Peptides against a protein of PDB entry 3V4O. Designs and how they scored, part 124

Target 1, 234 residues: chain A of PDB entry 3V4O
Amino acid sequence: DQPLAKDKVALLIGNMNYREHPKLKAPLVDVYELTNLLRQLDFKVVSLLDLTEYEMRNAVDEFLLLLDKGVYGLLYYAGHGYENFGNSFMVPVDAPNPYRSENCLCVQNILKLMQEKETGLNVFLLDMCRKRNDYDDTIPILDALKVTANIVFGYATCQGAEAFEIQHSGLANGIFMKFLKDRLLEDKKITVLLDEVAEDMGKCHLTKGKQALEIRSSLSEKRALTDPIQGTEY

## One batch from the design tools (peptide; made by RFdiffusion4, then SolubleMPNN)

Design b2_p20_5_s2 (from b2_p20_5, 13 letters changed)
Fold by OpenDDE base, seed 4:
Structure b2_p20_5_s2 (fold): chain B 234 residues (1-234), chain A 20 residues (1-20)
Amino acid sequence: as target 1 above (234 residues)
Amino acid sequence: KEEEEEQKKRLEEELQSFAP
């Protein structure tokens, strides 16, 4: 009765060397660590760093080409971002200051395109701030999402809040990845796994009242990142 | 609790926001 994936594909994007915005450090290590973990879970992983708007759009297009009926798709993003009117925007490294929606990639638009592929599971792990961008007054008009009941959002922080990184001895990790990496290989429903990560993060005195994981899901099946790929023996 | 708060304060200096 265990669900099977037709295939498992992940796109990991870490933006840190921004041209017109503060530089970040954590995305480098976080993308590396997550890449290694997802490969252990038999994901086909494409990991990219410091993408321009053009490169990000191309990467997403290529990622979508790998998706099909029953495929597990995972998108991870670490970098600058914002949330306006419930829509999440990933900021490319060449984004102007200030940036607007036309300069950024809308996650919900990507989700819409993933739904058209009839994927088995859509997971978004967004390690970015979720504060409103006051310089963007554009109201995005997005197509209505289908009811697919296979969607999981892991937001590194709450709506309107910031995400943080910890710097130790020249290495930096995002708070989200710090806790996610300890549980990612567990054979559990993805929403249960993320809930446990949320609890672990909540026990950290450093981030208490400052950063908390938010899980937003519509997942009607017991789907896990550990689910085997069809036609394979483990 | 006081020692935990002091440790928290020291560790807060190591936190950097992803905010622009």
Scores: peptide ipSAE 0.288, ipTM 0.696, DockQ to the pose 0.369
Fold by OpenDDE base, seed 5:
Structure b2_p20_5_s2 (fold): chain B 234 residues (1-234), chain A 20 residues (1-20)
Amino acid sequence: as target 1 above (234 residues)
Amino acid sequence: KEEEEEQKKRLEEELQSFAP
């Protein structure tokens, strides 16, 4: 049986113009490139840049409203971030210095809410650092996740490591997007696709030993970003 | 080898961390 998506929805967030933190450059280009690619895959894409905490929360809420049973949901984030105790935190542009979990959006909380929508696939592509934030000692108590076996995390870097951008000729690309864009349109199971991206990153002398893709998944079915939308003739 | 190492070094210097 060919897997079908009821719909395909993506929220892309790129934060670069931070008020109290170093500015980034890559998220602009990366969000743009990913938007174009996902639209070619018939995703409904909402792309937003430089979101405050309030705006990020609203964007996530609106994104969740578009999710329903069998819908493919993809969340992409590029910007500052951190990981404490296995929880990923996206940093809004108006976050204080230092920022804490109260100032940030927890990805795992978003996942929980996505699961409640009975989505067909949940993909998180997180292009951010995964260093521990020593200024945040909060241990979030999260509700147990459902066993949906439809979750894929693509971390741009390893746990405890940093993500990088390449600044070239006034433009910057994230290392993750540099490799992801070359394979994203391939008709492959999303975990297989990401594994190939990981291999490409690993073979590059520039990134070897500096940045490596981590794939964390619980995906029991063959699901691809290329999966057709149910009821749509292609 | 030296040119490749120099190019690598230049590219490495162009890397900017997303860390705050």
Scores: peptide ipSAE 0.262, ipTM 0.662, DockQ to the pose 0.427
Fold by OpenDDE base, seed 1:
Structure b2_p20_5_s2 (fold): chain B 234 residues (1-234), chain A 20 residues (1-20)
Amino acid sequence: as target 1 above (234 residues)
Amino acid sequence: KEEEEEQKKRLEEELQSFAP
């Protein structure tokens, strides 16, 4: 009765070398570490760094082509971002200053497209700030999502808050990834796993009151990243 | 207590925001 994935596909994007915005450091290590972990979970992983708007859109398009009925799709993003009216926007490295929604990729739009593929699971791990962009006055009108009950958002920070990185032994690591990596391989429902990560993060005195993991999900089945791929024997 | 708070403050200063 264990859920099976038809396949497992992940797109990891780390943007750090922005042209018109402060450079980041953590995405480099975070993408690398997450790539290794997801590969151990038999995900097909595409990891990309420092994508322009054009490149990001192409990467998402290619990612969507790999999705189909019953496929587990995971999108990880580390970089600059913002949230307006509940919509999350990933900022490409060539985004202008200030950036607007037309310069960025809307996560909810990607989710809509994933739903059209009839995926088995849609996981978004967003390691970015969630502050409102006051320079973007556009109120997005998005198509209604289908009721698929297979959606999980892991936000590195809460609404209106910032995400942080910390320097450790010469390497910068995002706070979210610092705790996520310790539990990612556990055979647990993804929402349960993330809840434990949230608790671990909450015990960190460095980020107490500054950064907290938010889990938003509509997941009606016990889906785990460890779920086996259909047709494989373990 | 004061030393712990100072250490915490120093460590907090090592945090870098992803904000632009």
Scores: peptide ipSAE 0.273, ipTM 0.658, DockQ to the pose 0.386
Fold by OpenDDE base, seed 2:
Structure b2_p20_5_s2 (fold): chain B 234 residues (1-234), chain A 20 residues (1-20)
Amino acid sequence: as target 1 above (234 residues)
Amino acid sequence: KEEEEEQKKRLEEELQSFAP
């Protein structure tokens, strides 16, 4: 039986023009390319660039309002970030230097809220570094997650490692997006698709020993980004 | 091989980390 989505909604955030941190280039192009691809997959896409903490929180709140039972939710983030104690933190452009968890958005908190919406699929694509932030010693107290078996994380890099962008001819792509964009439209289970992206990235001589895709999933159904929306004729 | 190594070096110089 073909899995169906009640709806498909994506929030894409690209932070590049940081006030107190090094500027990035790739998020601009990466968000645009991913927006185009997800729209071809009939996602309702909200794409935002250079968000302050306030704007990011508002964007996530609005995104959550679009989620409901059976809806596919996809969150993409490209920018500065860190990982402490298994929790991923997205850094707003107005974050102080150094930043702490209170200045950032915790992805796992967003996941918890998505689970409360009884979504059909939760996909996180995180194109950020995953190094520990030594300036933040806080241990987030997270509510226990439900067992929904509909969660997929695609980390652009391994735990404790950095993510990179390549600059060619004035354009920059993140390494993750460079390979993801070539397969994103394939009608495959999302974990299988990401596994193939991981293999493609692994063949790249530039990233060997520097960056590798990590997939973390609890997905018990054969769900794909290509799954049709309920009530639509294809 | 030398051209590949030179291309690799050029590409490595173009890598920018997302680290703060």
Scores: peptide ipSAE 0.288, ipTM 0.675, DockQ to the pose 0.440

Design b2_p20_5_s3 (from b2_p20_5, 13 letters changed)
Fold by OpenDDE base, seed 3:
Structure b2_p20_5_s3 (fold): chain B 234 residues (1-234), chain A 20 residues (1-20)
Amino acid sequence: as target 1 above (234 residues)
Amino acid sequence: EEKKLEEEYRLKNELQSYAP
């Protein structure tokens, strides 16, 4: 019948006040709104803004400690980033200019560690650019992933493309969150939910031909963010 | 234990939510 989660834990990171890179605005609002939505879904949510490399690594470590067998883990990141050789790198606010992989956090490495926890579901929502960083010539050697069939990536933009935030005088959502927030509470398989978000985003005239949601998944079960947590204590 | 870890998990610049 309906899948159950042992627990549901989310780490949300929004980096915007970069020291050596252009400042952003949308991560503030996006993290805030996503936090509220995920908590409505009974996620244990830690939301952090403007993290240094050291702080980001610590946050990820603590996040991993909360994961265990059957736990749903969700990582959201909004900020500067890049993608080299299929590897996604999140850029801390204190990253140098130019930044390299050694200054950043590799998402795929985090996934590897999550798999070791035997989680029930691993969701990555990455609201960052996916352009190649020409200043980073490092070819990372990633550990082999297990076949867990419980992985979902939601990329705010296509490979090699940029992610955008709405240009307003005040604070506003990025393009990805603008559409994600309207569907996140729906009781649907997470891949189906994201597919619908992709369709909604595709109708946006602001980023037509510039930004499109990419879904990469290996999910053999009908897992949803709305799945109830095991037990009666929740 | 999970609550303890969650507390330790919180760093500076944490964004609070009004949702339960």
Scores: peptide ipSAE 0.068, ipTM 0.447, DockQ to the pose 0.021
Fold by OpenDDE base, seed 5:
Structure b2_p20_5_s3 (fold): chain B 234 residues (1-234), chain A 20 residues (1-20)
Amino acid sequence: as target 1 above (234 residues)
Amino acid sequence: EEKKLEEEYRLKNELQSYAP
C-alpha cells in the first residue's frame, strides 16, 4: 500500500533582518517559494519571517500542537546558525553578538518533541551555516532520542562549512533553495529527492568547492512529500 | 542551458555567506 500521512504540516522560518548580525536577503524569496510548493503538496504551511527568540519558540510550540500520530512534520529554516557537537542552533533576529545556545533554538530538541508526537515523518531543511561557534563552549544535555526511523535532515552545507545566498541587484534564492525548488514536487522518497538535489548542487560550477548538501537520515520506509493525506482523494 | 545559466549567475551575482 502507498504510504499515507494523517496530515502534513510545515513551519518555515526565514530570518534576515538581524539586529546584531549581518542582514540576509534570500530567506524572503526562499520562504515564499517553498510555501507555494508545499501548499501544492497539500501541506498546512505556516511561514514566518524575522522572528525573535520569543517568537521562534512560540512558533515551534504552535507547530508541535499540529503534530500527531502519523503526521508529516517539516521544519525549514533559513538564516544564521551554527553547529556545536552535532547540535544545530537556529539564530533569532534579536540574538546578541556573540550568541550562545541559550539565545538560540536547538533543532535536536525540536526533533525530540516531534518524536513524542509519534509523527510519521520528520523532515528538517536547514539553510544555515554549520561552523563551530567558538563563543559557546557549552555542551547541551539533550534528551535521548527514540528510534523512530522516520528522520531526515537536509543540511544546506556540509559539516563545519558555510551556506550561501546569491547577492544580486534584485532578490534571489539562496543556493540550497535554488536547487531544492526544482525537485521538491517529485514523487520520490525524500532521501532520494535530496540526494538528487545534492548531485545538482555538486554539478553546478557556481557552487563547486563552496557549498555541498549533506543528508542525514534514518528512514526505514519510502516516505515522500507527495504522499497523500489519509481520507483524501486526489 | 545549465552552463549558460551558471555563467550568467557568475557574471551577475556574488555569493554571500550566511556566517555571522
Scores: peptide ipSAE 0.276, ipTM 0.668, DockQ to the pose 0.434
Fold by OpenDDE base, seed 4:
Structure b2_p20_5_s3 (fold): chain B 234 residues (1-234), chain A 20 residues (1-20)
Amino acid sequence: as target 1 above (234 residues)
Amino acid sequence: EEKKLEEEYRLKNELQSYAP
């Protein structure tokens, strides 16, 4: 039997115009293109750019309010970030230099809150750096996660590694979105889809040895982004 | 084309080191 989603909701955040950090360019295009693709997949999409810490926290709160039992939740983030002790931190545009965990949003905390909603699927697509922030010595103490077997992380880069964007005179995608957008509409289990994206990235001479997609998942069902919404014709 | 893309690669999310 084909899995069904009660609803499908996505929050897309692209931070590029940082106040005290290097500015980025790709998040604008990446968020735009991903928005269009997810809408074709019948996601309710909220897309936001250049969010302060306050705005990011509010956006996440509003996103969580749309989640419920059986709902597919997708969080996409493109911007500065870091990973300390296995925890991913998204950096708001008004973060100080250097930034610390108290200035950032922890993805794993968001996951914990999503689990409380009894979602049908939790997808995180993180196009950010995964290097350790040496200026942050805080060890986050997170609540234990539930065993829900409905979690998928797509990291644009490997642990401890960096992500890249292409700097054209015009608008261009980041490396992750360059490959993701070509396969996102495929009717495949989300982990299989991401695996194919990983292969595409690996075959590209430009990215080979520079950036590789990492998939971390606990997904016991064949859930796809193309799964129809319950009660709708498909 | 690939050469052009390679030359235009930019590292994202680089941590900036500044003295306190």
Scores: peptide ipSAE 0.053, ipTM 0.565, DockQ to the pose 0.127
Fold by OpenDDE base, seed 1:
Structure b2_p20_5_s3 (fold): chain B 234 residues (1-234), chain A 20 residues (1-20)
Amino acid sequence: as target 1 above (234 residues)
Amino acid sequence: EEKKLEEEYRLKNELQSYAP
């Protein structure tokens, strides 16, 4: 018997128009395309662009309200970011230069809150840089995570590395979404799906040696984004 | 075909880092 989701909820955030940092372009297209795909998978999708710190925190709060026992939660972020000591920080558009952890949203904190909701699956797709922020010397003290064995991280790039977008005359995807979108609808365990995306990305000469997908998972069940919602007939 | 496309992207497009 295949796993069932009580519900499927996704929050997609694309930050591009930063006030004090370089502007980006790809998140617009990436969020749009991912929204369409996730809706085909019967996700309830909230997609937001260019969020301030306040707006991001509010969006996350609202997202968490939709989570409950057995619910699949997916958080996608495209924008500036950094990683310090294994903690991922999403940068709001109104973040100062330089930004610090107090100006940003910590993904691991969100994960902890998701665990408290007893979700069935927690997926994070982070299309951001993972370089250390040297201007942030704060060592975060995070509460220990519960052992829920339902967590999947898809990092667009390796630890300490950068994520990229393609500068094209028209609208183009970021590197991560370019490959993710081709496989997202496949009925496969999410970690298997991401592994295939990683292989596709690895074959691309454009990104060879520059960007590689990293998967971090503690998923002990065969859960897929295609899993049906409980009580629904297909 | 895919390789050709990739090469075209490499030649015609520039990668922009998400780093600030």
Scores: peptide ipSAE 0.261, ipTM 0.671, DockQ to the pose 0.444

Design b2_p20_5_s4 (from b2_p20_5, 13 letters changed)
Fold by OpenDDE base, seed 3:
Structure b2_p20_5_s4 (fold): chain B 234 residues (1-234), chain A 20 residues (1-20)
Amino acid sequence: as target 1 above (234 residues)
Amino acid sequence: DEELEEEKYRLENELQSYAP
């Protein structure tokens, strides 16, 4: 029997015009293209660019308000970031240099809050570097996660590694989005879909040995982004 | 696409010092 979503909601954040850090380019195009694809999948999509810490926190709060039992939630982030002790931190455009955890948003904290909503699926697509921030020695104290078996992480790069963009003819995609966009509409379990994206990315000679997709999941059901919304199926 | 010349840009999160 095909799983159904109560609703499908996505928050897309692309940070590129940083005040105290190098500016990026790919997030603009990547957010735009992903927005169009997710809307074709009947997601309610909120797409935002260049968010301050305050704005990012508000956006996440509003996103969480749209989540409820059985709802599919997807969070996409493209921008600067880091990973300390297995925790992913998204960097707002107004973050200081150096930035620390108190200046950033922890993805695992967001996941904890999503679990409290009893969502049907939690998908995180993180297009950011994952190197350790040596200027942040804080060991985060996070609340224990529930065992919900509905979590999927798609990391654009490996732990401790960097993410890249490819530009041709004046346009640029992040490596992750370059390959994700070709398969995102396929009716497949989300982990299977991402696995195929990983294989496609592996054929890119420019990033061989430099960037590889990492999939981290606990998904016990055959959930797909193409799953119909309850009450709308025919 | 693969036949086109592509330029790679790094999405770096390295800290940049602005100190003199």
Scores: peptide ipSAE 0.068, ipTM 0.547, DockQ to the pose 0.094
Fold by OpenDDE base, seed 1:
Order: sequence, then structure tokens, then C-alpha cells
Structure b2_p20_5_s4 (fold): chain B 234 residues (1-234), chain A 20 residues (1-20)
Amino acid sequence: as target 1 above (234 residues)
Amino acid sequence: DEELEEEKYRLENELQSYAP
């Protein structure tokens, strides 16, 4: 029996025009292309660019309202970020310099809230740096996660490493999306799909030794982004 | 290959880090 999604919902955030940090370019194209792909997969997609802290928190809240038992939830983020003690922080465009955890959104907190919704699948695609933020000395105490076995993280880069975009004269993808977009529509278990993306990225001479995809998952079922929505089997 | 390394270096300079 093929797994079914009660619904499929995605929130895509691309932050580029930071007030106190270097501006980025690729998130614009990446969000656009990912939006089109996910819509082909029958995801309900909300795509937002250049969000302040307030706007990001509101977007996440609205996203969570669309989640329910059996729903596939996908969060994509492209922008500045950091990772402290295994916790990923997305940086809003109005974050101060330096930013701290209170200025940012913790992905693991979002995951906790998603688990409370009893989602069928939780996918995080994080196209951001994962370097330690030395200006944030806060040791987060997070609530324990439930054992739901339906979590997939696709990190654009390794722990402690940086993510990159290519600076062309025109608009171009970030490194992660460059390879992800070629396989996203494949009917494969999401972890298998991401593994193939990782291999493709690994063959790139440009980023070898600089950026590598990391997959972190606890997914006990063969769930794919291509899984049909309940009641719409074909 | 020196030429390949030079090209790689050139391309690497076209990369922008997402680090602040």
C-alpha cells in the first residue's frame, strides 16, 4: 500500500535583502523554482521573500494552522542562518548585527509544533550556513521531541560549514537548489531522493570540499513528496 | 592539472557565502 497524505503544505522562505548583513541573490530564484516544482506535486505552497522577524513568526504560525493529522509539511528556507548546539536558526532580514537566538527562528521549535499537529511527514530543507554563532552564548533548552519517525532534514551544507550561491551576471540558483531541482519530482522515498542529490552535488568540482549535503532523518515509512493526497488517487 | 585548478579558483571566486 502506498502511503497517502491527508494534504500537502509547504512554506518557502527566501531572505535576501538583509538590513545589517550581506545581501543575497539566489533565494529569489530558488524559491520561485521550488514553488513551481512543489505545485506540480500538488503541494499547497506559500512562498515569501524578505521577511522580518515578526513576519516570519506569523508565516510559521499560519503554516502550522494548515497542518493536521497525516498532513505533509515542508519548510524550505534560504538565507542567512547559524547552528548552535544542534539547533538551526533562521535569520530574519531585520535581525541586528550581531544577531542572537531571540532575534531568530529556531527550526527545532517549529518541528516540535509540527509534531503536535500529528503530521504525516515533516521535511525541512535548509539552505543556510551552519556555522556556530559566537555572539550567541545562549544554551537552548528545548522541549523533548516525540518519537514520530517522520522527520527529514536536508541541510544544504555540513555542520559547521557554509552554504554558497553562484554570483553570475544574471540570476542563478544556490548550490543546493541547483541539484535539488533536477530530482525533486522523482517518485522516490524522500531520503533516497536527497541522497541522490547529495551524490550529484558531490560530483561538482566547484563545491567539492566546500559544500556537501547532509541528510538527517528518522523516517520509518516509504514516504515521498509524490505521494498522492487522500481521495485523489490515480 | 594547473589549468583545472586555475579554473576552479576562478569559479570559487564567484561563490558568495551565506555567512554573515
Scores: peptide ipSAE 0.305, ipTM 0.696, DockQ to the pose 0.433
Fold by OpenDDE base, seed 5:
Structure b2_p20_5_s4 (fold): chain B 234 residues (1-234), chain A 20 residues (1-20)
Amino acid sequence: as target 1 above (234 residues)
Amino acid sequence: DEELEEEKYRLENELQSYAP
């Protein structure tokens, strides 16, 4: 039986022009290319760049309004970030230096809210660093997650490690998107797809020993980004 | 492979960390 999505919705955020942190370049082209790819997969895509904390929270709220039972939800983030105690924090462009969790958006909180929507699939693609933020000693109290077995995290780098972009004279992809874009349209279970991306990244001389993809998933069904939307004939 | 090493070195020097 062909897996079906009730709908497919993606929120893509690329933060580059930070006020108090180093500026980035790759999120611009990464968001653009990912937008085009996801639209080919019939995702409804909202792509935003350089969001303040307020704007990021609003974008997430609007994204959540589009989610419902059986909907595939995908959140992509490229920018500065950190990870404390397994919690991923996306850094808005207006975050102070140093920033703390109260200045950032916790991905696991978003996941909790997505679970409440009874989504068919929750995919997080996080192109950010995962180093501990020593300036943030707080442990957020998160609501308990449900056992939905429909969660996939694609981390651009390993726990405690950094993610990178290539700075050429022109626009270039981040390392994660460089490999992801080549496989994203493949009709494969999303975890299998990401595993192949991980292998590609691992075999590349540029990234070997520097950046490695981590997949964290609880996915009990064969769900792919290519899954058709219910009621549509493709 | 010296050419490969040189290219790797060049590319590595062009990497920008996403760390703040």
Scores: peptide ipSAE 0.298, ipTM 0.694, DockQ to the pose 0.463
Fold by OpenDDE base, seed 2:
Structure b2_p20_5_s4 (fold): chain B 234 residues (1-234), chain A 20 residues (1-20)
Amino acid sequence: as target 1 above (234 residues)
Amino acid sequence: DEELEEEKYRLENELQSYAP
């Protein structure tokens, strides 16, 4: 049977104009292109750029309000970030230097809240570095996650590694989006799709040994971003 | 392939890390 989504909602955040950290360029293009692709997949897409901590928290709260039982939720983030003790932290543009977890948004906390909404699918696409932040010694105390078997993480890079963008003249994608955009519309299980993206990235001489996609999933059903929305005719 | 290596080198120099 064809899996159905109650609805499909995506929040895309691209942070590039940091106040106290190096500025980035690719998030602008990446968010734009991903927005167009997800809209073709009938996602309701909210795309935001250069969010402060306050704005990011509000955006996530509003995103969560759109989630409900059976809804597909997708969170994309491009910007600075770090990973401590397996927890991913998205860095707002107004974060201090150095920043700590209290200044950032924890992805796993968002996942917990998404699970409470009884979503049909939770997809996280994180185009950020995953190096440890040595200035943050806080050990996050997270509540136990439910066993929902509907979670997919696509990390632009491996644990402890960096993610990159190409700074050509003009507009260019980050490395992750460069490969993701070519396959995103394919009617395949999301983990299969990401696996193919990983292979494409692996074939690139530029990224070999420098950046590799990591997929972390607990997905017991064949769910795809192309899955139709309940009550709609195609 | 020298051309490929040069291109790789050039592109690598244009990479910007997302690390702070």
Scores: peptide ipSAE 0.296, ipTM 0.694, DockQ to the pose 0.460

